# Designs tried in a protein design run: peptides against a protein of PDB entry 3T7K. Part 6

Target 1, 248 residues: chain A of PDB entry 3T7K
Amino acid sequence: KAEKILARFNELPNYDLKAVCTGCFHDGFNEVDIEILNQLGIKIFDNIKETDKLNCIFAPKILRTEKFLKSLSFEPLKFALKPEFIIDLLKQIHSKKDKLSQININLFDYEINGINESIISKTKLPTKVFERANIRCINLVNDIPGGVDTIGSVLKAHGIEKINVLRSKKCTFEDIIPNDVSKQENGGIFKYVLIVTKASQVKKFTKLINDRDKNETILIVEWNWCVESIFHLNVDFTSKKNVLYQKK

## One batch from the design tools (peptide; aimed at target 1 T22 L63)

Design b1_p9_8_s4 (made by RFdiffusion4, then SolubleMPNN; from b1_p9_8, 4 letters changed)
Fold by OpenDDE base, seed 4:
Structure b1_p9_8_s4 (fold): chain B 248 residues (1-248), chain A 9 residues (1-9)
Amino acid sequence: as target 1 above (248 residues)
Amino acid sequence: KEDVELPDS
């Protein structure tokens, strides 16, 4: 059926998209449209797997979904596109009226606002955002909204190797892991990095660390600090936004 | 499952 629909075009583009969707296409696509998209080099996956070599995200805007956040870790993310790309594409293909010899849809016209070439270029870097920031091991409180598994998965996608989950009410100093990064000469390395949800946790962890390891560097942030770092594919250590405690 | 936005902290 798809072949018959596409036969009216003299030339078909190959978009070479391996994509996931977030915040759009909740009902999926019918079999014919999936086949059409496949013939145009557009493959849509239900879930993110590293083996699929995903290079595209469809979303109406920048979203704080697991899929969107992880898409910024693609190697590279080639395109972040609005769902209107697919909608307009399929609309042109299904249109009976126009003897369209060619599909006239440009990917660049459908870029998600706020995902610019600067962001795309950073996804071509050989390192992940937190790796570049010398953040390898973090402590994450167990009561984080969204759950430790989802949050941890996003953080790992962005170069954090080890997520230590802290039971905030019961944890001791011995439960806190150091950020084991070799001293690079020029980078602000924090020995202890923690993601917390409450001011009481800041007070607790700062006390535990300072009482046992008085001279060590500490970074305590909110989840939003991680999100902003991901959205910019850059950690700005000069910003105090979403930083709850910092000791250099 | 609808992709849920992770909450604002």
Scores: peptide ipSAE 0.567, ipTM 0.935, DockQ to the pose 0.804
OpenDDE base, seeds 1, 2, 3, 5: peptide ipSAE 0.565, 0.566, 0.565, 0.565; ipTM 0.935, 0.936, 0.935, 0.935

## One batch from the design tools (peptide; aimed at target 1 H26)

Design b1_p10_1 (made by RFdiffusion4)
Pose (drawn by RFdiffusion4):
Structure b1_p10_1 (pose): chain A 234 residues (1-94, 102-181, 189-248), chain P 10 residues (1-10)
Amino acid sequence: KAEKILARFNELPNYDLKAVCTGCFHDGFNEVDIEILNQLGIKIFDNIKETDKLNCIFAPKILRTEKFLKSLSFEPLKFALKPEFIIDLLKQIHQININLFDYEINGINESIISKTKLPTKVFERANIRCINLVNDIPGGVDTIGSVLKAHGIEKINVLRSKKCTFEDIIPNDVIFKYVLIVTKASQVKKFTKLINDRDKNETILIVEWNWCVESIFHLNVDFTSKKNVLYQKK
Amino acid sequence: SHSLDPDTYS
């Protein structure tokens, strides 16, 4: 059936996209529209799996969804495209000349896209390997944890902030000895006291979640930035 | 913002 629709075309382009959508197309399209996209070398997965080697993201804009943040750890991310690409493409299908350049997500330029080719992840480059994360983090630890691991963090230690003792805190073994992601000033006081009591001479970095988000959007951890840094001892 | 966007957020 989709072949009949496509039989009208002398030649079909191979867009070669393995993509997830975020902020769009939250189920699929109709079955015809889906089979057409595959015939054009466009495959859209429901969720991100490391072994599908996704290279594209469809989104109306830069978003803070798990999918958008994780797309910045594709190997590599080749295309970050507005949904209008698929829309214009299917509109024409129903010769094919829709191109991959008229549909960039504004704010995601080549300089950032290109960093996804780097042989390292953003937090791996920053020597942030093992972190502690408060259990009350907005978005929940499982998701935030998945995003951070997708960006080079190997160990996520979750702290029940009210109950945790110093012994629960894991060092950042790879440089900050202790890295914590927190929500409340009430947590900054408790953790600096605990660590300062037990490991006085060592280094500490305490940041908000937004510090990690900014680092991912820039694919760079800027240690000279005070933005979203709640406490540091270096 | 201090949390993730919903997946449906556009």

Design b1_p10_1_s1 (made by RFdiffusion4, then SolubleMPNN; from b1_p10_1, 4 letters changed)
Fold by OpenDDE base, seed 1:
Structure b1_p10_1_s1 (fold): chain B 248 residues (1-248), chain A 10 residues (1-10)
Amino acid sequence: as target 1 above (248 residues)
Amino acid sequence: SNSLDSETLS
């Protein structure tokens, strides 16, 4: 059936998209439309796997979903597109009234607002955002909204190698892991990096570290600090936004 | 908000 529908076109584009969807197409696509999209070089996956070499995200706007945040770690992310791309494409293909011998849909007309070429270009860098920031090992409180598994998965996608989960009420200094990075000359490396949810946790961890490891560097942030860093594909250590405690 | 959005957000 898909072949018959596409037979009216003399030439078919190959978009070369390996994509996931977030915040759109919850009901999926019918079999015919999936086949049509496949013939146009558009393959939509249900989940993110590194082996699939995904290069595209469909979303109505910038979202704080697991899939959207992870899409910024694609190597590279080629396109971040609005769902209207698929909608308009399928509409044109199914239209019998259109005398067009060719599909006329340009990917660049459907870019998600706020995902510009500067962001896209950073996904071609050989390093991940937290790797570039010399953040390899972090401490994460167990009561973080979204859960430690989901949050941890996003952070790992962006270059954090080790996530230590802290039981906020029971943890001691010995439970806190250092950020084990080689001291680069002139790099602002924090020995202790923590993601917390409450002011009481800031007080607790600051005291534990300062009492036992005096004069060491500490960075305590909220989840929004990570999100902003991901959205910009850059860590701005000059910004105090979403930083709860910092000692250099 | 210090949270993730749901995948079903429209």
Scores: peptide ipSAE 0.346, ipTM 0.884, DockQ to the pose 0.896
OpenDDE base, seeds 2, 3, 4, 5: peptide ipSAE 0.158, 0.161, 0.155, 0.345; ipTM 0.789, 0.789, 0.791, 0.880

Design b1_p10_1_s2 (made by RFdiffusion4, then SolubleMPNN; from b1_p10_1, 6 letters changed)
Fold by OpenDDE base, seed 3:
Structure b1_p10_1_s2 (fold): chain B 248 residues (1-248), chain A 10 residues (1-10)
Amino acid sequence: as target 1 above (248 residues)
Amino acid sequence: MNSLEAETES
């Protein structure tokens, strides 16, 4: 059916998109539209798998969804596009009135606001954002909103290798893991990195660490610190935003 | 504290 619809065009673009959607297209696409998109080199996947070599995300704006955050870890993220790209494309294709010899939809007209070339260029780097920041091993409280699995999956996509889940009420110093990174010359290494949800956890963990491992470097942050680092594809250690405790 | 956003119906 799609071939018959597309036969009215003399030339078809190949967009070469392997995409996921977030905050849009919740009902998916019908079989004909999927086939049309496939003929135009647009493949939409339900879930992020590394094997699919995803290069695109569709979203109405920058979102803090798992899919959006993980899309910034694509190798590379080529395009971050508004859903209007697909909507306008399908409208042109289904239009019986337009004797269009060509599809006149440019990807660059549909960029998500705030995902600029500087961000896209950083997705071409050989390292991930937390890897570049010398954050390999973190401690994550078990009561984090969104759940440790989802949060952990996002963090791993961005170069955190080991996530230690802390039972915030019952944990001891021995449950806290160090950030085991080789001394690379170009950045401050925090021995203990923790993501927490409340001020009582900051007090608890700072006490546990300072009582047992005095003078060590500690970074305690909110989830928002990770999100901002992902959105910028850079960790700014000079910023106090979303940092709850820092000891250098 | 802004948690992970759920997939929002737009």
Scores: peptide ipSAE 0.199, ipTM 0.826, DockQ to the pose 0.697
OpenDDE base, seeds 1, 2, 4, 5: peptide ipSAE 0.186, 0.186, 0.199, 0.194; ipTM 0.821, 0.820, 0.825, 0.818

Design b1_p10_1_s3 (made by RFdiffusion4, then SolubleMPNN; from b1_p10_1, 5 letters changed)
Fold by OpenDDE base, seed 2:
Structure b1_p10_1_s3 (fold): chain B 248 residues (1-248), chain A 10 residues (1-10)
Amino acid sequence: as target 1 above (248 residues)
Amino acid sequence: MNSLDKETES
């Protein structure tokens, strides 16, 4: 059926998109439309797997979903597009009125607002955002909204190797892991990095660390610090935004 | 402040 629909076009574009969707297309696509999209080099996946070599995200805007945050870790993310790209494309293809010899849809007209070429270019870097920031091992409180598994999965996608989950009510100093990064000459490395949800946790962890390891560097942040770092694909250590405690 | 947006279940 798809072949008959596409036969009216003399030339078909190959968009070369391997995409996931977030905040759109919850009901998926019918079989014919999937076949049409596949013939145009557009493959939509239900879930993110590294083996699929995903290069595209469809979303109506910047979102804080797991899929959107992980899409910024694609190698590279080629396109971040509004769902209207697919909608307009399928409308043009299904239109019988237009004696269209060619599909005339430009991907660049459908870019998600706030995902610019500067962000896209950073996804071509050989390193992940937290790797570049010398953050390898973090401590994460167990009461984080969204759950430790989802949050941890996003952080790992962005270069954090080890996530230590802290039971905030029962944890001791011995439960806190150091950020084991070799001293590079030019970057402030924090020995202890923690993501917390409450001011009481800041007070507890700062006391535990300072009582046992008084001279060490500490970074305590909110989840929003990680999100902002991901959205910019850069960690700004000069910003105090979403930083709850910092000791250099 | 929503820490993580959920996929909207249509």
Scores: peptide ipSAE 0.248, ipTM 0.822, DockQ to the pose 0.500
OpenDDE base, seeds 1, 3, 4, 5: peptide ipSAE 0.245, 0.246, 0.238, 0.246; ipTM 0.823, 0.822, 0.822, 0.821

Design b1_p10_1_s4 (made by RFdiffusion4, then SolubleMPNN; from b1_p10_1, 6 letters changed)
Fold by OpenDDE base, seed 3:
Order: structure tokens, then C-alpha cells, then sequence
Structure b1_p10_1_s4 (fold): chain B 248 residues (1-248), chain A 10 residues (1-10)
């Protein structure tokens, strides 16, 4: 059926997109539209797998979803596009009125606001954002909104190797893991990195660490600190935004 | 709502 629909075009573009969707297309696509998109070099996947070599995301805007945050870890992310690209494309293809010899839809016209060339260029770097920031091991409280599995999966996609889940009410100093990174000459390594949700946790962990390891460096942040770092593909250690406690 | 499309809110 798709072949018959596309036969009216003399030439078909190859967009070379391997994509996931977030915040759009909740009902999916019908079989004919999937086949049409496939013939145009657009393959949409339900979930992110490294083996699929994903290079694109569809979303209406920048989102804090697992899919969106992980898309910024693609190698590289080539395109972040609004769903209107697919909508307009399918609309043009299904239109019987237009004796169009060619599909005239440019994907560059559908870029998500705030995902610019500077962000896209950073996805071509050989390292991940938290790897570049010398954050290898983090402590994560178990009561984080979204759940430790989702948050942990996003953080791992961005170069955090080890996630230690802290039972905030029951944890002791011995439950807190150090960020095991070799001292590079330029310093700036925090021995303890923690993601917390409450001011009471800041007080607790600050006390536990300072009572047992008084001279060590500590970084305690909100999840928003990680999100902003991902959205910029850069950790700004000069910013106090979303930093709850810092000891250099 | 697919859990994968849930916003990770602080």
C-alpha cells in the first residue's frame, strides 16, 4: 500500500533517521505510515538501545523525560526535531491534490528550540558530560522522584559508572561511596558526590561526612543540577544553581 | 502514560 502512495513522487528523500519519540505520538503510527517512513529512511523505535545507533529524537520541546535526556547521549545526536516534521511529511504524502514530483520538507525547519549546533557538536565528543567533569561514582537517595532506576539509567548514559543508592533514613557514613577518580593536575575533583531531594538529607550527609572525613571535598546537588548539565552537555562548577552544599 | 515519558521532576 505504501509503495502505491509513494509512486506519485519521482524522487524520494533519504532522511537517514533512527529515532525515538517523547511527549508526542502516544498512539503510535499505523502500519502504512510506518512503511512510508521506512521508505524515506525514517525508522522509529519504541525504546532506546545502544545497538540501534539512534541519531534522532522527536519531541515538541526540551523535556525532562528519560528518552529526551538519554537522546543527548547519542553518538552523535544528529537531529532533535518537532513532531510537526512527521505530521507535515505524512500530510504531504497522503495529499491527492498536489501533483508534487518531489517531497519538499526540510528537516532543518523543524528543530527543537534550545537544541542548537553547539549542543549537537558536543554529542560528537569522545567523552560523556559527567566523565569530562570527573564524576564517576555518585550517591543517590532512594526517595528521588522518577525512581532510582530511571535516574540511574540517565546518569549512566552520560558517563557515570557507579550509582550507589542510599536509604536516606537508615544510611550511615559507611554506606556513602567516594568518587574514585585519579587526581588530574588541574584539581576540581569532589571525593563525595550526592544527589538529594530534601534539606534534611543535606544536613544528615554533611554531618556524617564531616564527622568522619572532615578535610574531604563534598558536592551535594539536586536532580536539576544533573538535568541542566545534560541540557548544556557541560558541567559548570562556577554556578551555584541547584547546588545545595559544596566544599572545595 | 508510558513511564518513559514521565517528567523527572525535582
Amino acid sequence: as target 1 above (248 residues)
Amino acid sequence: KNKLDAETES
Scores: peptide ipSAE 0.215, ipTM 0.809, DockQ to the pose 0.157
OpenDDE base, seeds 1, 2, 4, 5: peptide ipSAE 0.208, 0.106, 0.207, 0.211; ipTM 0.805, 0.748, 0.806, 0.808

Design b1_p10_2 (made by RFdiffusion4)
Pose (drawn by RFdiffusion4):
Structure b1_p10_2 (pose): chain A 234 residues (1-94, 102-181, 189-248), chain P 10 residues (1-10)
Amino acid sequence: KAEKILARFNELPNYDLKAVCTGCFHDGFNEVDIEILNQLGIKIFDNIKETDKLNCIFAPKILRTEKFLKSLSFEPLKFALKPEFIIDLLKQIHQININLFDYEINGINESIISKTKLPTKVFERANIRCINLVNDIPGGVDTIGSVLKAHGIEKINVLRSKKCTFEDIIPNDVIFKYVLIVTKASQVKKFTKLINDRDKNETILIVEWNWCVESIFHLNVDFTSKKNVLYQKK
Amino acid sequence: SSNSLDPDDI
């Protein structure tokens, strides 16, 4: 059936996209539209799996979804495209000349896309390997944790902020000895006291979740930035 | 709101 639709074309391009959509196409398309995309070398996965080697993301804009943040750890991310690409493509299908250049997500330029080829992850480059994360983090620890691990963090230690003792805090073994991601000023006081009491001469970095998000969007941890840094001892 | 993830279906 989709072959009939495509039989009217002399030649079909191979777009060679392995993509997820975020902020769009939240189920699929109709079955015909889907089979057409595969015939054009476009495959859209429901969720991100490391071994599918996704290279593309469809999104209306830069988004803070788990999918968009994780797309910035594709190896490599080759295309970040507005959903209008698929829309214009299917409109024409129903010769093919829709191109991969007229549909960039504004604000995701080549300089950022290219960093996904780097042989390191953003937090791996920053020597942020093991972190502590408060259990009350918005988005929940499982998701935030998945995003941070996708970006080079190996150990996520979850702290029940009200209950945790110093012994629960894991060092950042790879440089900050202790790295914590927190929600409340109430947590900054408790943690700086605990660590200062028990490991006075060591280094600490306490940041908000937004510090991690900015670092991912820039694919760079800027240690000279005070934005979203709640406490540091270096 | 600024400290939260966007919903996937935003």

Design b1_p10_2_s1 (made by RFdiffusion4, then SolubleMPNN; from b1_p10_2, 5 letters changed)
Fold by OpenDDE base, seed 1:
Structure b1_p10_2_s1 (fold): chain B 248 residues (1-248), chain A 10 residues (1-10)
Amino acid sequence: as target 1 above (248 residues)
Amino acid sequence: SENELDAENI
């Protein structure tokens, strides 16, 4: 059925999109529209898998969803597009009136506001954002909003290799893992990195670490510190925003 | 497949 609809065009674009959707297309697509999109080189996946080599996200705006945060880890993220791209594309294809020999839709007209070429260019870097920041192993409190699995999955997508989940009420110093990075001569490596939710956790962990491992470097942050680092694809260690405790 | 509404405001 899709072939008959597309036969009116002399030339079809190949967009080469492997995409996920977030905050849009909740009802999915009908079989005909999926087939049309596939013939245009647009493949939409339900979930993010590394094997799919995803290069695109559809979203109405910048969102704090697992999919959106992970899309910034794509290698590269080629396009971050508004759902109107698909809507207008399908509308043009289903339109009987326009004797259009060609599909006239430019991907660049549908960019998500705030995802610019500076962000896209950073997704072409050979390293992930937390890898570049020398953050390999982190401690995550078990009471984090969104859950340790979701938050942990986002952090892993961005180059954190090991996530240690801390039971904040019962944990001891021995439960806290060091950030095992090779001593690069360049400053900014923290031996202990922790993501926490409460001021009481900051007091607890700072005491545990300082009592047992004196003079070590400590970074304690909120989840929002990670989110901002992801959205900028850069860790700014000069910023105090969302930093709860820092010892250099 | 219930497109589980992606939890927002993570």
Scores: peptide ipSAE 0.358, ipTM 0.823, DockQ to the pose 0.128
OpenDDE base, seeds 2, 3, 4, 5: peptide ipSAE 0.337, 0.320, 0.321, 0.341; ipTM 0.817, 0.814, 0.816, 0.819

Design b1_p10_2_s2 (made by RFdiffusion4, then SolubleMPNN; from b1_p10_2, 4 letters changed)
Fold by OpenDDE base, seed 4:
Formats: sequence, C-alpha cells, structure tokens
Structure b1_p10_2_s2 (fold): chain B 248 residues (1-248), chain A 10 residues (1-10)
Amino acid sequence: as target 1 above (248 residues)
Amino acid sequence: SSKELDPENI
C-alpha cells in the first residue's frame, strides 16, 4: 500500500533518521505510515538501545523525559525535530490534490527550539558530558524522584560508569563510593560525588565524609544540576545553581 | 495498547 502511495513521486528523499519520540505520537503510527516513513529513511523506535545507533529525537519542545535527556547522548544527535515534521510529511504524501513530483520538506524548518548547533556539535565529541567533567562514579540516594533506575539510566547514557545507590537512612561512610578518576591536570576532580534530594542528606553525608576523610573533595548536587549539565552538554563548575555542598 | 506517556519532569 505504501509503495502505491509513494509511486506518484519521481524522487524520494532519504532522511536517514533513526529516531525515538517523546511527548508526541502516543497513539503511534498505522502500518502504512510506518512503511511510508521507512521508505523515506525514517525509522522510529519505541525505546532507546545503543545498538540501534539512534540519531534523532521527535518532541514538541525540550522535555525532561528519559528519552529526551538520553537523546542528548546520541553519537551524534543529528536532529532534534518537532513532530510537525512527520505530520506535514505524511500530509503531503497523502494529499491527492498536488501532482507533487517531489516532497518539499526541509528538516531544518522543524528544529526543536533551544537545541541549537552548539548543542548538536557537542554530541559529536568523543566523550560524554560527565566523562569530560571527570565524574565516573556517583552516589545516588534511593528516594530520588523519578526512581533510581530511570535517573541512573540517564546518567549512564551521559558517561557515568558506576552508580551507587545509597539507602539514605541506613547508609554509613563505608557505603559511599569514591569517584575513582585519575588526577588529570586541568580539571577539579571530586573524590565524592553525590546526588541527593534533601538538606538532611547533605548534613548526613558531609558529616560522614568529613569525619572519616577530612581532606577530600566533595560535590553534593541536586538532580537538576545533572539535568542542566545535560541540556548544555557541559558541566559548569563555577555555577552554584543546584549545588548543595562543594568542598575543593 | 496506548503507549504509556513518558513521565515528564524527571
């Protein structure tokens, strides 16, 4: 059926998109439209898998979803597009009126506001954002909103290798893992990195660490610190925003 | 099956 619909076009673009959707297309696509999109080099996946070599995200705007946050870790993210791209594309293809010899839709007209070339360019870097920041091992409190699996999955996508989940009420100093990164000359390495939700956790962990490892560097942040770092694909260690405790 | 909405504001 898709072939018959597309046969009216003399030339078909190949968009070469391997995409996921977030905040749009909840009902999915019918089989014919999936076939049409596939013929145009647009493949939509339900979930993010590294093996799929995803290069595109569809979303109406910048969203704080697992998929959107992970899309910024794609290697590279080639396109972040509004769903209107697919909507307009399918409308043109299904339109009987125009003897359109060609599909006239430019990907650049559908860019998500706020995902600029500066962000896209950083996804071409050989390293992930937290890798560049010398954050390899983190401690994550078990009561984090969104859940440790979701948050942990996003953090791993962005170069955190080890996530230690802390049982906030029961944990001791021995439960806190160090950020085992070799001292690189040019970047402040924090020995202990923690993501926490409450001021009481800051007090607890700072005490535990300072009582046992008084001279060590500590970074305690909110999840929003990670989110801002992801959206900028850069860790700004000069910013105090979402930093709850820092000891250099 | 209505695909569950991706949780927003994580």
Scores: peptide ipSAE 0.499, ipTM 0.896, DockQ to the pose 0.127
OpenDDE base, seeds 1, 2, 3, 5: peptide ipSAE 0.498, 0.498, 0.495, 0.497; ipTM 0.896, 0.896, 0.895, 0.895

Design b1_p10_2_s3 (made by RFdiffusion4, then SolubleMPNN; from b1_p10_2, 5 letters changed)
Fold by OpenDDE base, seed 5:
Structure b1_p10_2_s3 (fold): chain B 248 residues (1-248), chain A 10 residues (1-10)
Amino acid sequence: as target 1 above (248 residues)
Amino acid sequence: SSSELDSETI
């Protein structure tokens, strides 16, 4: 069916999109529209898998979803597009009124506000955002909103190699892992990096670390610190925003 | 559903 619908066009674009959707297209697409999109080089996947070499996300705006946050780890993220791209594309293709010999939809017109070329360019870097920040191993409290699996998955997508889940109530110093990074010359390396949810955890972990490993560097942040770092694809160690404790 | 997970803000 899709071939018959597309046969009216003398030339078809190849958008070369391998995409996931977030905050849009909850009902999916019908089989004909999926086939149409596939013929236009648009493949939509339900889930993020590294093997799929995803390069695009559809979302109405910047969202704090797992998919959106992970999309900023794509290698590269080529496009972050509004769902209207697909809507307008399919509308044009299904329109019998337009004696259009060509599909005239420019994907650049559908960019998500706030995902600019500066962000896109950083997704072409050979390293991930936390890797560039010399954060390899982190401690994550088990009571993190969104769950340790989801949060951990996002962090891993962005270059965290090891996530140690801390059972906040039972945790001892021995449960806290160091950030095992070889001292590269110019980067502030924190020996202990922790993501926590509450001030009581800050007090607990700072005490545990300072009592047992005096004078070591500590970074304790909120999840929002990670989110901001992801959205900027840069860690700003000069910012105190979402930093709960820092010892340099 | 997969859709609910896809829209969850974290």
Scores: peptide ipSAE 0.425, ipTM 0.836, DockQ to the pose 0.157
OpenDDE base, seeds 1, 2, 3, 4: peptide ipSAE 0.423, 0.423, 0.423, 0.421; ipTM 0.834, 0.835, 0.835, 0.834

Design b1_p10_2_s4 (made by RFdiffusion4, then SolubleMPNN; from b1_p10_2, 5 letters changed)
Fold by OpenDDE base, seed 2:
Structure b1_p10_2_s4 (fold): chain B 248 residues (1-248), chain A 10 residues (1-10)
Amino acid sequence: as target 1 above (248 residues)
Amino acid sequence: SDSELDPENI
């Protein structure tokens, strides 16, 4: 059925999009439209899998969803597009009135506001954002909003190798893992990195660490510090925003 | 089946 619809075009673009959607297309697509999109080199996946080599996200705007945050870890993220791209594309294809020899839709007209070429270019880097920041092992409190699995999955997508979940009420110093990174010459490495939700946790963990390992470097941040780092694809260690405790 | 909306504001 899609072939008959597309037969009116002399040339079909190949967009080469392997995409996920977030905050849009909740009802999915009908079989004909999926077939049309596939013929145009647009493949939409339900979930993020590394094996799919995803390169695109559809969203109405920058969103704080698992899919959106993970899309910034794609290798590379080629496009972050508004859903109107698909809507206008399908509308043009289904239009009977237009003696259109060609599909005339420019991907660049549908870019998500705030995802610029500077962000896209950083997704072409050989390293992930937290890897570049020398953050490999973190401690995460078990009461994190969004849940440890979702938050942990986002962090892993961005180069954190090991996530240690801390039971904030019961944990001891022995439960806290060090950020095991070999001293690179040029970067301040924090031995202990923690993501926490409450000031009481800051007080507890700083005491536990300082009582047992007094001279070591500590970074305690909110989840928003990680989110900001992901959206910029850069860790700014000069910023105090969302930093709850820092000992250099 | 409402495809569970991706939780926002994580």
Scores: peptide ipSAE 0.421, ipTM 0.840, DockQ to the pose 0.130
OpenDDE base, seeds 1, 3, 4, 5: peptide ipSAE 0.298, 0.303, 0.288, 0.306; ipTM 0.740, 0.743, 0.742, 0.743

Design b1_p10_3 (made by RFdiffusion4)
Pose (drawn by RFdiffusion4):
Structure b1_p10_3 (pose): chain A 234 residues (1-94, 102-181, 189-248), chain P 10 residues (1-10)
Amino acid sequence: KAEKILARFNELPNYDLKAVCTGCFHDGFNEVDIEILNQLGIKIFDNIKETDKLNCIFAPKILRTEKFLKSLSFEPLKFALKPEFIIDLLKQIHQININLFDYEINGINESIISKTKLPTKVFERANIRCINLVNDIPGGVDTIGSVLKAHGIEKINVLRSKKCTFEDIIPNDVIFKYVLIVTKASQVKKFTKLINDRDKNETILIVEWNWCVESIFHLNVDFTSKKNVLYQKK
Amino acid sequence: SNIDTELPET
């Protein structure tokens, strides 16, 4: 059936997209529209799996969704495209000349896309390997944790902030000896005291979740930035 | 629908 629709075309382009959508197309399209996209070399997965080697993201804009943040750890991310691409493409299909250049997500330029080819992840480059994360983090630890691991963090140690003792805190073994992601000033005091009491001469970095988000959007950890840094001892 | 939600700020 979709073949019939496509039989009217002399030649079909191969867009070669393995994409997830975020902020769009939250189920699929109709079956015909889906089979057409595959015939054009466009495959859209429900969720991100490391072994599908996704290279594209469809989104109306830069978004803070798990999907958008993880798309910045594709190997590599080749295209970050507005949904209008698929829309214009299916409109024409129902010769094909829709191109991959008229639909960039504004704010995601080549300089950033290109960093996804780097042989390292953003937090791996920053020597942030093992972190502690408060259990009350907005978005929950499972998701935030998945995003941070997708960006080079190997160990996520979750701290029940009200209950945890110094012994629960894991060092950042790879440089900051202790890295914590926190929500409350009430947590900064407790953790700096615990660590200062037990490991006085060592280094500490305490940041908000937004510090990680900014680093991912820039694909760079800027240690000279005070933005979203709650406490540091270096 | 599986509508995506942004991760909140802190």

Design b1_p10_3_s1 (made by RFdiffusion4, then SolubleMPNN; from b1_p10_3, 3 letters changed)
Fold by OpenDDE base, seed 2:
Structure b1_p10_3_s1 (fold): chain B 248 residues (1-248), chain A 10 residues (1-10)
Amino acid sequence: as target 1 above (248 residues)
Amino acid sequence: SNIDKELPDV
């Protein structure tokens, strides 16, 4: 059926998209539309797997979903597109009225606002955002909204190798792991990096660390610090936004 | 439904 629908076009584009969707297309696509999209080089996957070599995200806007945040870790993310790209494409293809010899849809007209070429270009870097920031090992409180598994999965996609989950009520100093990064000459390395949810946790962890490992560097941040770092594909250590405690 | 939930801000 898809072949018959596409036979009216003399030339078909190959968009070379391997995509996931977030905040759109919840009901998926019918079999014919999937076949059409596949013939145009558009493959839509239900879940993110590294083996699929995903290069595209469909979303109506910047979202704080697991899929959207992880899409910024694609190697590279080629396109971040509004769902209207697919809608308009399928509409043009199914239109019998237009004696269209060619599909005339430009991907660049459907870019997600706020995901510009500067962001896309950073996804071509050989390193991940937290790797570039010398953040390898973090401590994460167990009561984080969204859950430690989801948050941890996003952080790992962006170059954090080890996530230590802290039981906020029961943890001791011995439960806190250091950020084990070799001293590079040109970057301030924080020995202890923690993601917390409450001011009481800041007070607890700062005391535990300062009492046992005096004069060490500490970074305590909110989840929003990580999100902003991901959205910009850059860690700004000059910003105090979403930083709860910093000791250099 | 494959509804991706936004992760909480706080």
Scores: peptide ipSAE 0.398, ipTM 0.879, DockQ to the pose 0.823
OpenDDE base, seeds 1, 3, 4, 5: peptide ipSAE 0.395, 0.395, 0.394, 0.398; ipTM 0.876, 0.878, 0.877, 0.879

